# Ledger of designs, part 165: peptides against a protein of PDB entry 4AID

Target 1, 242 residues: chain A of PDB entry 4AID
Amino acid sequence: FDIKRKTIEWGGKTLVLETGRIARQADGAVLATMGETVVLATAVFAKSQKPGQDFFPLTVNYQEKTFAAGKIPGGFFKREGRPSEKETLVSRLIDRPIRPLFVKGFKNEVQVVVTVLQHDLENDPDILGMVAASAALCLSGAPFMGPIGAARVGWVDGAYVLNPTLDEMKESKMDLVVAGTADAVMMVESEIQELSEEIVLGGVNFAHQQMQAVIDAIIDLAEHAAKEPFAFEPEDTDAIKA

## One batch from the design tools (peptide; made by RFdiffusion4, then SolubleMPNN)

Design b2_p24_8_s2 (from b2_p24_8, 12 letters changed)
Fold by OpenDDE base, seed 3:
Structure b2_p24_8_s2 (fold): chain B 242 residues (1-242), chain A 24 residues (1-24)
Amino acid sequence: as target 1 above (242 residues)
Amino acid sequence: SVEELLEENRKIVEERLAKEKYPP
């Protein structure tokens, strides 16, 4: 197997991004690990647009499969078929920051699938899933103008904490999920307990600074393992507004 | 506000994407 791997220290944890071992039939595939939490992201895109396609058909599917469910807190044998509330929410967290970064006029079907393979009971697979999905898209050759990074920020004992553990989150007054490019914040989702707007804005800035190492790691992986960019000519949509 | 920050950052991305050529 020609395996490419990037490893960084991130928030006191080892982040590993790996490609080339599994899901080789996908356009992009990344195995991401943080601690002992492991996710597989796959990106697949159609090489042509469907006749009469008028919107961008991006589908994001985050799944906590039954084989990992025995290691997921509260993971009962989920009946195969309908996404849980968590799976639906995390699928949206992944979708929101990536959707705007596709080249305008691209209307080929894109499917991103994130599968939790292992959970360590400390590191939530949602942030890891966002990072893995970004990396898989950057490797795919799809007209995706990423990468995105992602980070969770907690507020524990009067300080920001990068990617708090599930136990640290019980003491946190903030659950702040941020996603962005190198130069911009694309998404903020937050649950906050009695914190000032100044602390929240500081948390967004902290997240954006801390995700740069992840963005750089995805770029380094893509330089060594990305497919050739898909030959796509953007529609001149400025000509339609004239 | 966080909303104002997001709107400013969205404009930065839109302006960048308008200047960037694909494929890179």
Scores: peptide ipSAE 0.344, ipTM 0.879, DockQ to the pose 0.540
Fold by OpenDDE base, seed 5:
Structure b2_p24_8_s2 (fold): chain B 242 residues (1-242), chain A 24 residues (1-24)
Amino acid sequence: as target 1 above (242 residues)
Amino acid sequence: SVEELLEENRKIVEERLAKEKYPP
């Protein structure tokens, strides 16, 4: 098995991105680990467009499956079949920043699946899932102009905290999730308790700075493990303006 | 504002995507 792995220290935790061990049938597959939280992201894309396809058919599915439910807060009662509110939310958190980064005119079906394999009760799998999905897309050969990074920022004791633990988040006045490229912030989602706009904007900037190490780690992994780019001719955007 | 920041950053991405050729 040709296994490629990138390891970085990120916010005082070890982030591991691994490919080549599992889900080899996917176009891209990444096993991401932070602490003892583990997620598998897979990216699959159709090699042709469906006849009459008029929109970009991207589907993102984040799943905290029952086998991990014993370690997932509230996971013991997940009925099979419908995504939880969390799974729906996190699927959107992944979708929002990646959707705009596909090459214009690409209308082949793309499916991103993020599966939580393990939860440590400290590190939330949502951020890890965003990172893993980005990495899986970059490895896939899909016409994805990523990577994205992601970070959660807390505000604890008058300071920014990168990817606060679930326990630190109880003391945090901010739950700020940011995703972006190296050069741009693509998505912000926030729950804030009586903080100034200056602190929030500072948190967005802090997140964007801190995610650069993750972006670089995905690039390094992709340089060693990405598939050849899918041969796609984008629609000539200049011809549509005439 | 966060909205202004996002709008500025969206323009950066749109400009990048318009200039970048695929496949690279």
Scores: peptide ipSAE 0.323, ipTM 0.873, DockQ to the pose 0.544
Fold by OpenDDE base, seed 4:
Structure b2_p24_8_s2 (fold): chain B 242 residues (1-242), chain A 24 residues (1-24)
Amino acid sequence: as target 1 above (242 residues)
Amino acid sequence: SVEELLEENRKIVEERLAKEKYPP
């Protein structure tokens, strides 16, 4: 099997993006590691549109597997079948920035699945899951105009902290999750404790700057490992306005 | 505001996607 790997130092941690070993039946598959937190993202897309499909059928499913969940704080016995509040939230955090980046008129079914395989109790798998999902889509050959990057920003001792640990987050006055392309911020989600709008905006800009290294890492991985682009011609939407 | 920033950035993406060809 042809394993391709990109490794970068990111926020004082090693980020590893790997493809070619696991889930080779997916259109794209990425094993992402930060510290000892490990996620598997898979992207699968239908090669045809369903008859009468009027909307883009994107499904994102973030899952914390029970073997990883035994280390996850608040991981009660999830009966197989209902997503937790966290899984639902993180699925939305992944969906929001990627959905608008698909080529207009593409209405083939797309399924993104992010599975937490390991949790180190320091690095939250949500950011890693966002990065892995982006990478898996870029490798898939789907008409996805990514990549996206993602970052969490904390505010600790009067400074921005990239991807704070769960322990550093207890001291943080900000939980700011940002996702974006190289050129644009696509999504912001934030919990703020008595901070100025200037500090929050500075945090968004800091996140966007810091995610560039991740975006570049995904591009480098895709240059070596991406499938051929799916043969799709977008509907000429200019013809519908006439 | 963060909302204004997001609206400006949405326009950047929309303009990019309108100009970019697929496949890239």
Scores: peptide ipSAE 0.322, ipTM 0.872, DockQ to the pose 0.551
Fold by OpenDDE base, seed 2:
Structure b2_p24_8_s2 (fold): chain B 242 residues (1-242), chain A 24 residues (1-24)
Amino acid sequence: as target 1 above (242 residues)
Amino acid sequence: SVEELLEENRKIVEERLAKEKYPP
C-alpha cells in the first residue's frame, strides 16, 4: 500500500493527513485526524459533462455516522436519511469556500463526502472536515484551485484560541469559523457575544495566519500524492466580455 | 468591517483565478 502521511503540530494539537489506505476508488481520499477525532473526506468527479448542464453540479455532504453516535452529542436524533441541522450547516461551511475555486466552465459532477468516523468530544469534526475536503480535492486531479485552510477561533480570557475544545468554547465569547486560500479569506461564519468589531477582525486575521500551516501541509501532501490534473480547457470568459 | 474584508479578498481570488493557467 502506498500510504502517504503528513503530520503537523497545529494549535497545540497533532493534525494528521493520510492518503492511500482507505477509499482508493475515489478520485481523492484523505483520512484526517486531530486528537481522537477522525474524518474521511472523499472527492469524486465525473470525467464528462452531462448534455445541457447549465450550472456547476457540486454536492457536499458532511455526515456523522451512527458508529460514532455513542460519543456524538445529539446522535440519537439522527433519523436515517435526513441530515441533521449540524450536518446541513457543516456541509454548507465546506461548500462555500471551495465552490468559487473551481475553474470557470467546469460543469462535470463533483461529489465531496466527509464522514466522521470517530469523535473525541474535545475536537469538533467540522474544521477537520473542511481541511480533509480541501486535501481530498487537491489530491483528486479535479480542476480545483485550492487548497483552502480552515480554523475556528475562540476568545477566552482576553486572548484568541485556535480550534478551542468543546469545553473551552463554553467560556468563549466568540465562535468564529474562517476558511481561505493562502492569499485570501473566502468565508467567515461567526457567533459573537458582546465583542468589538476590532476583536472580530483580529480573529479573522489570526485564523488566516494560523491556517497557513494547514495549507502548506496539504500542498506538501499533494506534491507527493496528487493524481495528474484532469485535462480540461477553461472557458475563455474574457472573450464573452468583448 | 468583516464584509469589506470579504469583498476585498474575493477580488484577490477572482484576479488570481483569471491569471492562473489550468492545469497548474
Scores: peptide ipSAE 0.345, ipTM 0.881, DockQ to the pose 0.542

Design b2_p24_8_s3 (from b2_p24_8, 14 letters changed)
Fold by OpenDDE base, seed 1:
Structure b2_p24_8_s3 (fold): chain B 242 residues (1-242), chain A 24 residues (1-24)
Amino acid sequence: as target 1 above (242 residues)
Amino acid sequence: SVEELLEKNKKIVEERKKKYSRFP
């Protein structure tokens, strides 16, 4: 097996991105680890457009499987067949920043699946899932203008905290999730308790700065392990103005 | 505002799409 791995220190934790061992039938597949939290992201895309396809058919599915659910808060009560509220939310958190980054006119079906394999009860798999999904898309050959990075920012004792643990989050006045490219913030989702707009904007900037190391790590992995780009010609955006 | 920042960044992404580079 040709296994490629990138390891970085990120927010005082080791982030590992691995490809080539699992889900080899996917166009892209990444096993991502932070602490003892482990996710598998897979990206699959159709090689042709369906006749009469008018919209971009992207599906993102974040799942916390039952074998990991024994360690996930509230995981013991997963009825088979419906996403939890968390799974639905995280699927949207992954979808929102990646959807705009596909090349204009690309209307082939794309499926991103993020599966939580292990949860350490400290590192939330949502941020890790966003990173892994980005990496899997970059490896796939799909016409995706990524990577994205992602970060969670807390506000604890008057300071920004990168990817706070679940215990640090109990003391945090902010739950700020940011995703972006190297040069652009794509998505902000926030729950805030009595914080100024200045602190929130500072948190967005902090997140965007801190995610650069992740973006660079995905690029480095992709340079060594990405499939050839899918042959796709974007719609001429200048021809639509005539 | 955060909204103004997102709108500014959306324009940056749309300009990048015209150049069609896979990686920044």
Scores: peptide ipSAE 0.228, ipTM 0.831, DockQ to the pose 0.729
Fold by OpenDDE base, seed 3:
Structure b2_p24_8_s3 (fold): chain B 242 residues (1-242), chain A 24 residues (1-24)
Amino acid sequence: as target 1 above (242 residues)
Amino acid sequence: SVEELLEKNKKIVEERKKKYSRFP
């Protein structure tokens, strides 16, 4: 197997991005590890548009498999077939920052699947899932203008904490999830307890600064392992407004 | 504000999309 791996230290944890071992039938596939939390992201895209396709058919599916869910707090036997509330929410968190980054006029079907394979009870697989999905799309050859990075920021003892553990989050006055490109913040989701707007804005800037190392790691992996870009010409929509 | 930052960043992405750069 031609296995390509990027490893970085990120927020005092080892982040590993790996491709070439699993799901080689996908357009892009990334095994991502942070601590002992492990996710598999796969990206598949259709090579043609369906006749009469009016909208961009992106599907994002985040899943916690039953064997991983046995270690997940509150991961009682999920009945096979319907996403949990958490899986639905995380699927949306992944969808929101990536959907705007597809080239205009691209209406081929895209499926992103993020599967939690292992959970360490410290590192939430949502941030790791966002990073893995970004990396899988960058490897796929799809007309995706990524990568995105993602970070969670806590506020503990009057300081920003990058990707707080589930235990540190119990003491945090902020749950701030940020996703963005190297040059732009794409998404902010926040739950905040009595913090100033200045602290929150500082948290967004902190997240965006800290995710640069992840973005660079995805680029380095893609330079070595990405498929050839899919031949696609964007719709010239500036010509329609004249 | 965070909203003003997001609106500024949305414009950056829209301008980048016109250049069709796969990577930043």
Scores: peptide ipSAE 0.247, ipTM 0.844, DockQ to the pose 0.747
Fold by OpenDDE base, seed 4:
Structure b2_p24_8_s3 (fold): chain B 242 residues (1-242), chain A 24 residues (1-24)
Amino acid sequence: as target 1 above (242 residues)
Amino acid sequence: SVEELLEKNKKIVEERKKKYSRFP
């Protein structure tokens, strides 16, 4: 097996991105680990557009498997066959920043599946799932203009905290999730308690700065393990203005 | 504001999409 792995230290935790061991039938597949939280992201895309397809058919599914769900806070309320509120929310958090990054005119079906395999009760799988989904898309050969990074920022004891633990989050006055490319912030989602707009904006900038190491790690992994780019010609955006 | 930052960043993404670079 040609296993490629990238390991970085990120926010005082070890982030591992691995490909080539599991889900090799997918176009891209990444096993991501932070602490003892483990997620599998897979990306699959159709090699042709469906006849009459007028919109970009991207589906993102975040799933916390039952074997992990027994450790996940609130996992007890999962009725078999319906996404939890958390799974629905995190699926949207992953979808929002990646959807705009597909090449214009690409209308082939794309499926991203993020599966939580293990939860350590310290590191939330949502951020790790966003990173893993980005990496899987970059490996897939799909016309995706990633990578994205992601980060959570807390505000604890008058300082920004990168990817605070679930326990540190109880003391945090901010839950700020940011996703972006190297050059651009794509998404901000925030819950804030009595903080100035300046602190929040500073948190967005802090997140964007701190996610660069993750973006670089995905690029390095992709340089060694990405499939050849899918042969796709983007719609000439300049020809439609003539 | 965060909104102004997001709007600025959308324009950056749109400009990048015209050049179609797989990686930045």
Scores: peptide ipSAE 0.208, ipTM 0.821, DockQ to the pose 0.731
Fold by OpenDDE base, seed 5:
Structure b2_p24_8_s3 (fold): chain B 242 residues (1-242), chain A 24 residues (1-24)
Amino acid sequence: as target 1 above (242 residues)
Amino acid sequence: SVEELLEKNKKIVEERKKKYSRFP
């Protein structure tokens, strides 16, 4: 098997992005690890548009498997067959920054699935899932204008903390999730306790700066492991005005 | 503001998309 791996130090933790070992039937597949938290992202896209397709049919599914539930807080109570509130929220967190980055006119079905395989109780799988989904899309050959990076920023003891642990987050006055490209912030979600807008904006900038290493890591992985770009001609929106 | 930043960044993405659509 041709296994490609990128490893970086990120926020004092080892981030590993791996492809080629599992889910090889997908267009893109990435196993991402941070600490002992492990996620699998897969990207699959249709090679043709459905007749009469008028919107871009992107589906993002984040899921935490029952075998990981013994390490996931509240995981023992997961009802089979319905996404938890967390799974629904994280699916949206992944969807929001990636959806705008598909080439205009691309209306082929795209499915991104992020599966939590392991949870260490320190590193939240959501950020890792965003990174893995970005990497899987970049590897897939889909007309995706990624990569995106993602980061969580905390505010602990008057400082920004990159990807705080679940324990550090209990002391954090901020839960700031940022996603973006190298050049653009695409999404900000924030829960804030009594912080100035200046601190929050500083947190967004900090996140965007810190995610560049992840973006570069995805690019490096893609240079070695991406499929050929899917042959897609974007609709020339300037030609419809002539 | 964060909102102004997001609006600025949306414009960057839309400009990038237009550039991509213009490449043969």
Scores: peptide ipSAE 0.234, ipTM 0.806, DockQ to the pose 0.414

Design b2_p24_8_s4 (from b2_p24_8, 14 letters changed)
Fold by OpenDDE base, seed 2:
Structure b2_p24_8_s4 (fold): chain B 242 residues (1-242), chain A 24 residues (1-24)
Amino acid sequence: as target 1 above (242 residues)
Amino acid sequence: SVEELLKKNKEIVEERKKKYSRPP
């Protein structure tokens, strides 16, 4: 088995990105670990466009398996079939920053599936799921202009905290989720308790700075394990405006 | 503002997409 692994220290925690062990039938597959939280991201894309396809058919599914849910507080036994509110929210958090990064005119079906395999009750699998999905897409050969990084930022005792634990988040005046490329912030989602716009903007900048190490780790993994880029010629959309 | 930052960053992404869409 050709297993590639990248390990970095990130916010005082070890982040591990692994490929080549699990889901090798996918176009891209990444096992991501932070603490004892473990997610599997898979990316699969169609090699042709469906006739008459008029929109980009990207589907993102974040799911927490029942065996991981046994540790998740308030994890009602997911009745098989309908995403929880959390799964729906996190699926959107992953979708939002990646969707605009596909090459214009690419309308082949893309499916990203993020599965929580383990939860440590300290490290939220949402950020880890965003990172893993980005890595899986970069490995896939899909015409994706990633990687993205992601980070959660808290405000605890008058300081920014990178990826606060669930316990630190109880004391945090900010829940700020940021996703971006190396050079661009793509998404901000925030819940804020009586903080100035200056502190929030500082948090976005802090997140974007801190995610660079993750972006670099995904690039390094992709240099060693990415599939050949899918041969796709973008439609010359400048020719339609003439 | 965060909105102005997101707007500026969106413009950066769109310029990158244009460069990618133009084969050298």
Scores: peptide ipSAE 0.188, ipTM 0.774, DockQ to the pose 0.413
Fold by OpenDDE base, seed 5:
Structure b2_p24_8_s4 (fold): chain B 242 residues (1-242), chain A 24 residues (1-24)
Amino acid sequence: as target 1 above (242 residues)
Amino acid sequence: SVEELLKKNKEIVEERKKKYSRPP
């Protein structure tokens, strides 16, 4: 297999982005690892628009498959068929920053699927899933104006912590999830305990600075492994006003 | 504010879309 891999040190952890091993039938596919947490992101897009399609049909599905090893929070009996509350929330968390970055007028179906393959019980797969989804879209050839980076920021002992562990998060006064491009913050989601707006804004800026290394890693992976860009011309909206 | 930052960043993205000539 022609496997392309990018490895960076990120917040004191090794982030690995890999393509070419699995899910070769997708337009883009990335295996992302941080610690011992592993996610697979796949991106698939239709090569034509459906007749009468009036909105952009993006679907994002995050799923934590209960592997038989009992190492995924949620126990031996995830009933097949209905997303958990967590899976629904994380699917929206991934959707929010990527949806605005598609080229205007693109109305072909896009499906992003993020599957948790392994969970180390230290690193939450949500941030890793956001990064992997961004990378898979950049590899796909879809008209996506990414990459996005993502980061979680905690506030522990009067300092910002990048991607706190689940144990560090128990001591954190902030759960701040940020996603953005190199030049723009696209999404902020926050749960905050008695912190000033200055600390929160500082956390957003810290997240945006720290995600640049991830954005650069996705760009480097895409330069080596991206498919040819899909030939899409935006409808000339100026020609309809004449 | 975080809201003002998000508004400014949305404007940056919309200006990039207007200048879009080719998929990245």
Scores: peptide ipSAE 0.186, ipTM 0.765, DockQ to the pose 0.558
Fold by OpenDDE base, seed 1:
Structure b2_p24_8_s4 (fold): chain B 242 residues (1-242), chain A 24 residues (1-24)
Amino acid sequence: as target 1 above (242 residues)
Amino acid sequence: SVEELLKKNKEIVEERKKKYSRPP
């Protein structure tokens, strides 16, 4: 197996991005690890557009499998056949920043699947899932103008905390999830307890600065392991307005 | 504001898309 791996220190934790071992039938596949939390992201895209396709058909599915449920809070109550509230929310957190980064006019079906394989009860798999999905898309050859990074920011004892643990989050006055490219913030989602807009904006800037190391790690992995770019010519959208 | 930042950043991405002629 041609296994490529990138390892960085990020927020005092080791982030590992690995490809080439699992899900080789996907266009892109990344095994991401932070602490003992492990996710598998896969990206698959259709090589042709469906006749009459008028919108971009992106599907994102985040799932925490039952075999990981012994380490996932609330995992014992998964009714077969419906995503949990968490799975639905995290699927949207992944979708929101990546959807705008596809090349204009690309209307081939794209499916991103993020599967939680292990949870350590300290590192939330949502941020790791966002990072892994970004990396899998960059490896796929899809016309994706990524990578994105992602970060969670807490506010504990009057300071910003990068990717707080689940225990640190109980003391945090902010749950701020940010995703972006190297040059642009694409998404902000926040739960805030009585903080000024200045502190929140400072948290967005802090997150965007801290995610650069992840973006660089995805680029380095892609340089060594990406598939050839899919031959796609964007429709000249200036010609449709004439 | 965060909304103004997001608006500005969306404009940056849309301007990049208009200039996109080849997959990176």
Scores: peptide ipSAE 0.132, ipTM 0.741, DockQ to the pose 0.530
Fold by OpenDDE base, seed 3:
Structure b2_p24_8_s4 (fold): chain B 242 residues (1-242), chain A 24 residues (1-24)
Amino acid sequence: as target 1 above (242 residues)
Amino acid sequence: SVEELLKKNKEIVEERKKKYSRPP
């Protein structure tokens, strides 16, 4: 197998992005590791639009499968069938920043699947899942104007902490999830305990600065492993408003 | 504010999309 791998140090942890070993039938597939947490992201897109498709049919599915559940707190027998509340929430966290980055007029079906393969009980798979989904889309050849990076920021002992562990998060006065491109913040989700707007805004800026290394790592991986870009001509939708 | 930052960043992305959607 031609395996391409990018490794960076990120927030005092090793981030690994790997492609070419698993899910080669997908348009893009990335195995991402941070600490001992491991996720597989796959991106698949239709090569044609369905007749009468009025909206962009993007589906994002984050899953914590039962084989990973032996290392997931409370990961007892997830009944096959319905996503958990966490899986639904994280699927939305991944969807929100990526959906706006598709080329205008692209209405081919896109499916992003993120599967948690291992959890280390320290590194939450959500941020890793966002990064992996971004990387898988960049490798796919889909008309996606990524990559996005993502970061979680905590506030512990009067300082910003990049991607705090699950234990550090218990002491954190902030749970700030940020996603963005190199140039733009796309999404902010935050739970905050009695912090000033200045500290929160500083946290968003800190997250955006810290995710640049991840964005650069995805670009470097894509330069070596991306498929040929899908030939898509955007419809001139501005001409219909005349 | 965070809201103003998000608004400005959304405008940047929309401008970038317009540039990409223009054929060279």
Scores: peptide ipSAE 0.228, ipTM 0.792, DockQ to the pose 0.408

